# Ledger of designs, part 134: peptides against a protein of PDB entry 7UQJ

Target 1, 160 residues: chain A of PDB entry 7UQJ
Amino acid sequence: PELYQNFNITPPRGVLFHGPPGTGKTLMARALAASCSSDERKITFFMRKGADILSKWVGEAERQLRLLFEEAKKHQPSIIFFDEIDGLAPVRSSKQEQIHASIVSTLLALMDGMDNRGQVIVIGATNRPDAVDPALRRPGRFDREFYFPLPDVKARFKIL

## One batch from the design tools (peptide; made by RFdiffusion4, then SolubleMPNN)

Design b2_p16_7_s1 (from b2_p16_7, 9 letters changed)
Fold by OpenDDE base, seed 5:
Structure b2_p16_7_s1 (fold): chain B 160 residues (1-160), chain C 160 residues (1-160), chain D 160 residues (1-160), chain A 16 residues (1-16)
Amino acid sequence: as target 1 above (160 residues)
Amino acid sequence: as target 1 above (160 residues)
Amino acid sequence: as target 1 above (160 residues)
Amino acid sequence: EFEIVKEELERELVLD
């Protein structure tokens, strides 16, 4: 928040972290939440796995997403982190279309319904950005993307 | 080297990375593989998820573990990284005991069978070290443990 | 880099990571280096410990700092990470004042000499920000600070 | 811990 305010930058509603597994996407999200947290202003960090939202809450995933966004709004400033978001919002394939379409539609509506004045940032992490429904990657949603490359072996040997 | 030499400490065959999800355990493991790899000495990094070894290789998990350790030995210096190792070697519960016990027994035997002269390091990552079978946490196996606390969230927001 | 460019934000010359030991300061610095590196644009990460710069290079610490900054500039975009920077730049105490004052003065001059167009970021990490010479914490140097709290056990339980 | 782990694993991979 403060960084974006200091630079007159509208905080993105959604940020997509993408890159190979173990490139620090989740670490980054967690390390963003506490960097914004002070003793006076604790940032509430919410973490969910995309696959867990689907598998643990079969038939309640939409409700759990709504509750998550409401809780995040209630405890603002807050960060919602979706790890493995490609598991929550896969590119629509014919066989699982309805359940995924409902969850994707709910997430889209929740992201679109965030007013720019809300101190809620949504971070999605994926190993496969192309496996995320393009509707989530549109302006006003996950409209900013950050690549997390593998630390280059050569770069790292020079780092030592 | 110097720390281990100074203390006459045999380098651990196995290192357990534990801490909350998204504290960079996997990033660290990849990080280490890359930092120790030069143009002259490429470290081969093998990554497997504990749950994937169980779920993708039902009835072949023991064989796949053996092949993984053989391949790592063949391509030494090497790092074997088990992400979510608690999924591979849960504390024995009565209902799933045989399958898990066989896989755990295989992993134990593979770690015990690594002679101290092989350039193969095994890194296990877990969010729950107490959910890992204590047999894996004994000397000569995952006998070193590194806690990965949540990176404080205050630091990263101004860096991005 | 790209994030700062996309937002028309001047990247800070210096960022101070502070917080309890094991809060992921070093991990964050590495994760940032990795996240800003692409296949097209490899970020060179340089890591040094403050105590090592003093102890390993007695009488050459100033020269080693200059070489480090020159190398970082030559290999830009780059990150220089000083772990335990309080070991490099302690608050002036009477007994070690001259050596520390020379090193601090060199580091100050090197940070002041970075033009805003150089793609070199300096990250200092400390467990004790108040042990760092206030001259390093001034605008144009380590002018951005990030706390790294221990994740509150209760906050961890709510984040999980 | 990271640096300790790094230094330890670097040491292990160099000692090996």
Scores: peptide ipSAE 0.007, ipTM 0.423, DockQ to the pose 0.040; fails the geometry check
Fold by OpenDDE base, seed 4:
Structure b2_p16_7_s1 (fold): chain B 160 residues (1-160), chain C 160 residues (1-160), chain D 160 residues (1-160), chain A 16 residues (1-16)
Amino acid sequence: as target 1 above (160 residues)
Amino acid sequence: as target 1 above (160 residues)
Amino acid sequence: as target 1 above (160 residues)
Amino acid sequence: EFEIVKEELERELVLD
């Protein structure tokens, strides 16, 4: 939060971490939460898994998303981390359309309803950025994207 | 692999990475695979998720585990990484007994059937080490355990 | 040690982790200590914070550094992790010259006094590599440097 | 890079 305020950068309402599994996306989100937490200003870290929201909250996923964003706003500064966000907000053209479409629409509305002055950052992590609804990747939502390359590719980039 | 050979240390047949989610367990496994890969000696990295083995391989999980270990042996030196291994090999006392018991017994037999001279390392990652079958945590299986603490605890260890 | 011996590379006595806060430097050091610990060969992990050495050990910092290196050698294989090493070993040109100069000189001597055959690795972590005394960044000291980029910079390096 | 660093350090620390 403070870093974005200090730079007068509109804090991205959302950040998408994308790259192969086990490239440290979840680790980075936790490390960011920890590094931004001072003794004076603890950041509340909320973690949810996209597939768990669909499987555990059947028929209440929209309500639970609203409650999560309300709780995050109440406990600001906060980070909401969605692991496997492609499991929560798949591309709208995929066959299980209605339930996913409502959840995606709710998440879009929640992202849009975040005041730019709110100290709530949303981090989505995915192994498949192209499987995430493009509407989530627009300005004011997950408008920052960070690639997490495989170790093998990073080892090659230091040898060149 | 080479490290354990060079130290004349019997390579652990298995290594258990345990700690809270997003502490870098999968990242570490990939990094170990990549770190042990030289230009002359590439390590083949096999990744499976415990829950995926149960859900995708219903009735074939045992066969797929055997094929995975055979493929790993064929492509040695290799690392087999099981993410969420508690999802594949839960404690035998949990109520979905028969399918899990067969998979656990197959994994135990595969771990026991690895020649100590084999260049195959198995890494299991879990958020719940106590949810993993204790039979997997015995000598010649996942006999090495590595704790991945939360970033928050790392921040606290800076204060002490 | 052995891989460096096999490659005829002088094992780095020290490794510098540098990059913005929350990029996982401390996380990496602990994960490495964990990953290198076997049941047959437990690595002893010593963690110190640079600022804590200066603040808590006023007038004894040099002695405490010597004791730390002696203890690490006694419990080898071992890792000494200095978090915020820029707080311990700032550039010698900064105004609190005498106390810092003695501590830096002691750390330099301790790094130089490590036999290349000793199973003691020193890891320094900093958010400001340019704030670390360049004498620590010479061969036989922190001669390996590892950059931990922000997620933001990883996105930029793919666009160029 | 974090993974390279981890990899390279896992190389170094597993190597040492």
Scores: peptide ipSAE 0.008, ipTM 0.386, DockQ to the pose 0.060; fails the geometry check
Fold by OpenDDE base, seed 2:
Structure b2_p16_7_s1 (fold): chain B 160 residues (1-160), chain C 160 residues (1-160), chain D 160 residues (1-160), chain A 16 residues (1-16)
Amino acid sequence: as target 1 above (160 residues)
Amino acid sequence: as target 1 above (160 residues)
Amino acid sequence: as target 1 above (160 residues)
Amino acid sequence: EFEIVKEELERELVLD
C-alpha cells in the first residue's frame, strides 16, 4: 500500500510478472514483500505454485483459493504470489473447460471481491502471458504487467 | 573459465547453489552465463530441471545426462545448470535406491570425466543441500557451495 | 570483511550496474541486499532514484545525500542503491554545470569519506555508463562495473 | 552477475 500510496498510485490488486524461466520473477516478488515490510509493518508473503494447486487439490482448488485469500486478508498487509499462474488459470482449451472454468471464476471473484482499500496484493508469475486467461488481465485484476527479460549472453562483467 | 583463471583459481567443475525457492539461483546461473560470455567468447547455457530428467526420461536418464555433457563439451565454453538437482540426485532413501543410484553414479562419472582444462562448468540448484547425495558435494564435483538466502522479511528496506 | 579479506581484495566502496532498461539492475541490487542479510547480520537497504534527488530536492540535494550516507553509516551494515544514477551525476554537459558539479562533488566526497572498514556499500544503476561522470568510476568509488545486457532476441536458449 | 555481485556484496558486507 504505502509504496503505491506515497506515489498516489492506487495499488493494483494484481501484478503479472512474465518472462522466460529464471529471470527473477519469484525473487522480485519476495524482494518486494521484504522491501515493503518494516519492523512497524510486516508484510505476510503467501507463495503458491499454480500447478500444485491443481495437482494437489483436485476438486478442492476453489476452496484452497478461498482459504488463501481469507488468510491473506487476516494477515494484512499481505502479498499472494502465484508462481506458474498459467498452470492455475490456463486459457480455455476445450479439453479441460469445466474444472478450469470454475477455478478461473473463483480467482476472478476473489480478486474482484478484494476491497480496493485492502492491503492484499496479488502477484502472478508466468513464462507465457498468452497462456493466462485474458479475463485475469483486465483492470482491477492483473492490470499491471512486468516483463522479466533474460539476462542476455552479452553481459560483459568487466570485473575490473 | 577466465573469471577463475584471472584469480588463479582452478575453475571448480561444479557449483552448488542452495537456498529457499525464489532466491534467484536460476537467475544467477543465467547471469553468470551471460556475464562470462563476450562478443568474442559466447558461453552456451544448458538448463535442465532435475525432476524433468527423472519424469520425462524414465529408464533413459543416464543417456540424457551423457548427451547433455557431450553437447556441453561440443559447445565450449559452456554452463550446465541443473535446477532442482535434489530431484535428480536425491540422498539414497531406501524406497527408490536402484534407479537413483545409477543416475547419481552416471552424474559422478560425468563430472569426474570433465578435463580440468575443459570449459564446462556445472551448476546445481537446490532448496535442500542436505537432500543432495554427499558424493556430489566432494572436491572435483560440486565442491563450491553458494547459499542464496531469502530476502529476509527483516531486510529493512527503509525506502526513506 | 572476511570474504574480501580472504581474497586480499579491498572492498569496493561502489559498484556500477549498467545496461538497458528492464535488465534487472534494480532487482539485482535488492536481491543482493536481501541475500547478504542473515538472521545474525541484517543489512539496511537504502534506495534512491537519481532523478528524484535532483527533482524533489532542488537546492537540498547535497544535504539529502549527506543525510543518506549518515543514515547508512548509523545502520551498518548497509547498501545505498542509486537507481538512474546518470540522472544524479551526469557527465558535465555545459548547460547545467554548476548544480550538477556540486552534487557530483558531494557524492565524490561522501564516497571518499567512507572508511574502507565501514559496512556501507554504494550501488549505482544506469542505462548509460557513459553518461556517469568518470570521476565516480575511479578506484575507491564505483570501481566495479557490472553490465546487464538485454536479452537479445537471438539468445537461442536451446532448451534441448 | 547476481552471485559474483552477491559474492562481492557478501564480501563487502561481510568485510565491513
Scores: peptide ipSAE 0.006, ipTM 0.380, DockQ to the pose 0.042; fails the geometry check

Design b2_p16_7_s1 (from b2_p16_7, 9 letters changed)
Fold by OpenDDE base, seed 3:
Structure b2_p16_7_s1 (fold): chain B 160 residues (1-160), chain C 160 residues (1-160), chain D 160 residues (1-160), chain A 16 residues (1-16)
Amino acid sequence: as target 1 above (160 residues)
Amino acid sequence: as target 1 above (160 residues)
Amino acid sequence: as target 1 above (160 residues)
Amino acid sequence: EFEIVKEELERELVLD
């Protein structure tokens, strides 16, 4: 709370990390969770892969999302990190419409239902921001985006 | 070359990055490639997912490995990064034996066949080092291992 | 211990990460801290923004730097990461002279006063290395520099 | 280089 209040930055309910594979999106999310944790205030870090939620929870993905958000709320302050979020919440116009539409709708409702007083941050990571449903990228959801570029090979890490 | 020569360290032909998901293995490999690149000496970075080589090149995985190493040699100095290397080279005793045995044997031969004058480093990343064929972890192959721990929550990243 | 003694390399008291915004400097510092931490040996990671030290601690910035270094020493092994270090330690010739000169002098003294046996690394990150006081870039201070370039797409990261 | 920095970071962080 105080970190964001001191910066006059309304804490985003959701943050989208986007960029090529292996640009450190997941590492950053973990590092943020660790960095915001103290001995007095441990942040609980929940990691899920979008594809794993879809594949492991065939027919129960909505329930699993609800349980995840409930568990995160129970263990607040917490971070929910969705790795490969484009695998969970693809653009609704993609041909696998029906199953994905329900999951997206549930995720939207869960993000909208997060009370601003809740110490639950949602981080989504994707290699394909355009494959994420635009409804998730609206204000009050994933309303902040961080691009993780490839470390350019021209990065002269001159170890002098 | 010069970095390893200056340290009297025989450059490992291969380096294994192991640790939990999102601990920065891929980022580190990219950062290494970037760090070793200069304007005069660009390192060519080849990234492959082990699972992608297996899934995209059904029946041609060996040929694709050979082509990858040939291309890396042609564009030396180079780094070959295998993400999820346990997906490409699982332990031979795993029940999906025959296809994996050939791929592992090809990778072993390619790593053994790297002339020490070749400016080609192979980095493997895995979340499951025990799932990687022990033959790949022998001297002259992935003979260096780097553990990427979870940023422990107890690492007081005091963002004071 | 053994690694440094074997290389006859005096550990740099400080490392400067420089390069454009969003090139992964902060991420790398966190990744390093995470990668060097084990279950047996937790690294304490202290993050400060140069601008925040200046803005939050008007008239007490020196004291806060001392407290930061004391806390880092108390919780060694530790990393102190200064993000936007050019905001804390601008070139002394820049017109905001007097307040910055004292802060720079304190930081110089703290870096010089780090006993080589202390397991405290200082990482500075900047987008403007030329805006950092050259006195901080001298041997025994930030004597190693890592450039983080923009990901130029022309770096043949052939993700084949 | 990064290994050296990591090794250096590890060493500075391993010196006790």
Scores: peptide ipSAE 0.005, ipTM 0.398, DockQ to the pose 0.040; fails the geometry check

Design b2_p16_7_s2 (from b2_p16_7, 10 letters changed)
Fold by OpenDDE base, seed 1:
Structure b2_p16_7_s2 (fold): chain B 160 residues (1-160), chain C 160 residues (1-160), chain D 160 residues (1-160), chain A 16 residues (1-16)
Amino acid sequence: as target 1 above (160 residues)
Amino acid sequence: as target 1 above (160 residues)
Amino acid sequence: as target 1 above (160 residues)
Amino acid sequence: EFPIEKKKLVLERKLE
């Protein structure tokens, strides 16, 4: 409950953190994770990089996604953070590698299969929301998008 | 004293964290809060979202701001973080809603009314510093501006 | 002087921001840059991604590193932020490309060659400090390590 | 200004 309340996320909605690189999407995702942890109620944070899921788990990527969601469910309340999700789930095209299509399909099914009472939030981070399969951006999946824009290059020098 | 020393902020200066969304303005504000917390001296961190102050507290927003500043003063050393302060305090225009003008005026008065010995730091975060009322950016208010730029697209994957 | 004092960094020490992806290393580096900029003293922030230095500047990477350090010195006080420095300076192995070894050697020499009175801070960000050449982690180089842990999912909401 | 160490420790502790 509190996790979703803290995010104002109605389960099973995923959150797409999109915006240019180094806008702190992952920093935000983990910052969200840590803020919702009280001493009484720790949130478990899972992070996977989209490109790593493809490259490290060739042929096992689907299984690893399933295991990730199972582990996240086991350790709820939890956040699954997919960094570089555009690397995991590129826009479906006629030229899309079969492997990518299968991984996307698995991720879609896992997101759709999340119990509405589950305390698993999925955060996808991408530099290119339009490079993410539109199917992932539908209601019940990454249906909330949070833009992490560039701070203007000028403004960055002021925070150091 | 120490809070302001830790920020190198002369009271009652507010700090405007500006820069595009997801640049970790909020993360930095809280990171600053926790850094200044020793085991001996905890800093109390208050967070409000500008849009929430408007939308949730229609007609009560002014009172809620007063209460927030009172609570922050009571629990000093403290940080008040206004996220999306451009939503709370848009640039004054001929078309500005009376409600916004009143909230801005209240915030101005609260910032101006901070005791110079107070240990309340106000951090406003905005994606658009130029969309914040210039009156908030004057000396004694958000007179220190810290830009949170986009990390370059490539650099983002490493923050993730 | 002030830049290093603000960081509590004794020149010419580099700072390794390490920790899992999306822990805000790049965001923090940029936030550090902007915080140390006063109206009187702007810090110049240089950002390079390790993988970009390798991929964009094949054969020129060493020269580009030299130019980067020269430019940073010219525009001091400055921060050089190497995002994904594990991509620039992977652990030396028997299978490491000669190009990587040369780039690492150049970076080592540039860090060692920093004037102790210089106002150039080098921040390396990595998800894998143990994947960075140990030579970069020695005194006078990235001899200060700053772990950006996973926020415990709850703890990160505290930074937000 | 927060020492990087403090900023880190905060980030660490909040990221812990």
Scores: peptide ipSAE 0.000, ipTM 0.211, DockQ to the pose 0.045; fails the geometry check
Fold by OpenDDE base, seed 2:
Structure b2_p16_7_s2 (fold): chain B 160 residues (1-160), chain C 160 residues (1-160), chain D 160 residues (1-160), chain A 16 residues (1-16)
Amino acid sequence: as target 1 above (160 residues)
Amino acid sequence: as target 1 above (160 residues)
Amino acid sequence: as target 1 above (160 residues)
Amino acid sequence: EFPIEKKKLVLERKLE
């Protein structure tokens, strides 16, 4: 919210960060959260790994997602960051269809249920945007995608 | 190698990047690799996740580590980056003692066997430096530690 | 200072960050400052815009630069960051010769007067490295230059 | 724009 407000931009409900591993997707989401945290307005930053939600909350993943979004709404302005979101919401054509379909459906409903005026931004990070369910990549959800290229060789030599 | 050579510094055998998740440890390691890659000198960057080595190579993890170090030596100047190194080399007091002890011992031997003149740098990244075996944090191994703080609110306000 | 000290690297007197606008040059400078601030050693970060020094301190810009460097020395380890340094130190061939020449000469003298052992680093950021006086880009001044490539256009539009 | 670059940058600087 505030990041986009500070830029006079309407906050998207969701932003997908994608690019090779170690391009700083997770770091960017954290840099968003605390750049938007002024002394007057602290942004609350929620971080979850997609694989951890599936592995640790087998059978309660939907409830945990709902609680996460409620907590983010209570502590707005807030950012929800999903690291490795491809582990949370794989393409529906993956062999583990039913459990994933319910979690994806819950995440879709939670993102759709966010008021566009709400000070909650969702950021997903992945190394494989094509492994993320296309339904999450639609307008009103993860409608914005940020490619994190490898820092080119040329950029690095200028640092060293 | 070249990073430290360009600074006229003897390359440490190993560098430990530690700090909260999403502070950009992995991105930094990648930024080293390509900063050291000039048009004249390409640094080869090897990336492995610690958890992947334990999970995918159960019973071959030692051999895979040896092969990785040999490949890095063949393609020198090179960087070996271990993401989540606490997953690869946990403290020996952890309940899964025997398999971890052999992998840690192999990694110790590989780092000790690196010629200090060798153009191979090893970088480990962790969110919990205390979860890494202290034997890896000794001089001649991961003897340099880099704390990756959260970009503090104060650092961000200085950007905004 | 500490960034380089933590790496056991002699700090360069000056680093030039260059690249297209919005490539995060300013962000990097601040992230250096915060990364070099350990719990044991706080780095003091001084930020100035080049255009602000010329516009706000007409007739006192030299004195303000001297005071800034003195303050940075008093609060060492420290970083001085000049955002839009091309606005502060344009190439001497630009039509506003006399006022700029004195400011550039003052900045040159201040950078030359820094003890190489001093825990003060100067960072300049520009979108146009060719607009910066070549005298500032010499060894012992802004001797290191960092290219900040555009994150691909797709990444920009999704933030903006 | 600014946030992505900010972070890639933070990392590159910690290398120095």
Scores: peptide ipSAE 0.000, ipTM 0.241, DockQ to the pose 0.043; fails the geometry check
Fold by OpenDDE base, seed 4:
Structure b2_p16_7_s2 (fold): chain B 160 residues (1-160), chain C 160 residues (1-160), chain D 160 residues (1-160), chain A 16 residues (1-16)
Amino acid sequence: as target 1 above (160 residues)
Amino acid sequence: as target 1 above (160 residues)
Amino acid sequence: as target 1 above (160 residues)
Amino acid sequence: EFPIEKKKLVLERKLE
């Protein structure tokens, strides 16, 4: 309830943070996790890189993804943050790799299988929203999108 | 000597940075490394993610951990920073995975085997100190803990 | 053209960002990517950790590296940012691991094989430039180096 | 300004 009120999200809907590199997607996800944590209510934050799930767990990525969602549910309220989610769920048409298709299908099933009463929010961050499988961007999955614009020239000069 | 004076740590004791995500644990570890480096004394900084050691080096994680400590000792004064250390050393009772138990046992042995005169500091960062194996939090290992509080509402609004 | 003008780089030359941990190498690479992106010209930013390529893709790291360069060329103008590049290309004499030697050789070949007219910039970040294979630091590869100094005491206190 | 200060400023501004 309160976790979803803070995000203004109806569960099990995910949030897609997209925008150019260095725009602060990962920081915002962490800050949201931090801001939603009170002394009375600690939010458990899980971070995974999309490319890490594919590459570290060849043949076990599905199981690791299941375990991640199970652990998030066990430790609710929780945030699952996928950094570089386009590395986990590339557009199906671009990679006939059955492994990618299976992992994406598992992620879809896990997002669809989240009980709407669970206090688990999924945040995906990408530099390339168009490289994310459109099935992940459908209602009930990553159906809220936040664009992180480039810092203005002044902010760019502060980084340079 | 001087490295440990700057940290106010008796070797081979590790420091556990814990707190909500985005509270600056990784940044602080890097800043400490930076602040302790002078023109006369460069500190070698090693960064590893806990989940990376487990997932990248299935069957070789122990060897990679040994090599990391050997390299840190060779390049002393040094800091070994483990980000997401709960991913490397989860509570033993929660995962009967022999691989995790062996890696944790190797890390324990490496921390215990550090000669107190070596200029190697180990910093672990976690969002979940209670998910870290209690054996790592004993005296002579990660026996100093720093809590990174949530940014205040102003800093949270600055992130939002 | 314009991408290389903004970096003041002659293609296919790479840039090595080196300096103490937390000095902002990764942030600068992201900020450069952001600053070089306009509304008319989006730069595709690829981030890889050196240690991730070695460890995630045992036996396929060469193929993944090729795919990364192909994807960067396909999505030009692009930046390939290797964080912890010393983890990908350690000094050959220090590790007789044939796998490391092969991956380094593939990276060398990919950097040498980049057409000078391609809008792909490669940025490597390391804490230890002396741990990077000298072959990567030769003209036509990572032949421009930027030292990121330690923040002054005031900046250190701002991080601390 | 050091890249870390810029990082903090960018963080602070992205935050702003």
Scores: peptide ipSAE 0.000, ipTM 0.163, DockQ to the pose 0.026; fails the geometry check

Design b2_p16_7_s2 (from b2_p16_7, 10 letters changed)
Fold by OpenDDE base, seed 5:
Structure b2_p16_7_s2 (fold): chain B 160 residues (1-160), chain C 160 residues (1-160), chain D 160 residues (1-160), chain A 16 residues (1-16)
Amino acid sequence: as target 1 above (160 residues)
Amino acid sequence: as target 1 above (160 residues)
Amino acid sequence: as target 1 above (160 residues)
Amino acid sequence: EFPIEKKKLVLERKLE
């Protein structure tokens, strides 16, 4: 609390992990979840793929997102990890199906409603941060970004 | 070469990386590619998602797989990484669409034909190794498996 | 500062990444470095191998360690990554050459002196945490540890 | 503040 107040840094409700495929985004998210878990305080880690939320729950995706956020709140402290979040929330300027627009709107509302959600962190991972709806990247949503670069080739020759 | 001859270890044609989502499967594959790359010998890393090969190349997926394997051979040494390979090759005993059965058959034939492929390694990643067609897990195909466990919870409480 | 005071959690000066070879230790270290880098604030990532510090700088290893820490401080925020740190700091109870004892002593002193080092994090990676001098694993040094479990061992020998 | 520490603190503070 205090350190964020002093720097006027809103506690990040959402974190965007971005970078090339297989740079450890999901691993880092699981890793963070594990790091914050103790024997006394297990962090509940919820994982969903953006495209799976669209494809597996056609017409129920909005409801499933709401349920996910409520379940995360119920089992706090919690991390919600959206892998391939660009699949859930593509840029609105694209000729999006109405379904995508509704899901994006639901996710926006859920992110905005997080002030009262207790100990829930949302992590989105993408290979294409620019393909994520800019509305999700605004303050109070995925307002913090982490770049996961490719492991530099030269450095790896040194590891093995 | 020599180490494989001495131990009668068939050079792994295919390796299955399996484990929970975000355990570093794709990262390890890129890792291996980078580690095997030098300034003199860059490994060409081909990455495809199983579901993308099905969905983006409807009716041409078999051709695209053939082209991928030929391109990998042309640019050897090469790694072909199939992410979510369970999306490409679901278990044959499941009610497979004819499209999936054809793609599986093509991938099987391509894996079997690898003796003449030179320095091409195929890595498949999945969260569900049991959802992969057992025919792909036979000797001469994905005959080697790596489990990627979740990062142990206790260890991370120390860094964070 | 305050949150660390409230929980009596010393800001981790050093983090030990341990686990079998190629479990993503170095990759995670690089990913952390990159994740902490922005356009405005690039983290300087210094990478050294423990054995290289011994072998390449025979008789100057202590000086090179000092220079590394000063350079990291000069280019803060910085990460110093020691790969194979067990090669730098083997257990003192082993028949160590006097050179190793001197390097260990220098590294201990450098870690202890980090309170005044600003934004420098030290990450050590090892396959053998028990081979690292216990003095390095004490509070204020590598007091935080991460286990990087294998992707199943049998498969790695087969990929490489 | 070191970005890792800040981000750690952010994670910890959200988890606390």
Scores: peptide ipSAE 0.000, ipTM 0.347, DockQ to the pose 0.043; fails the geometry check

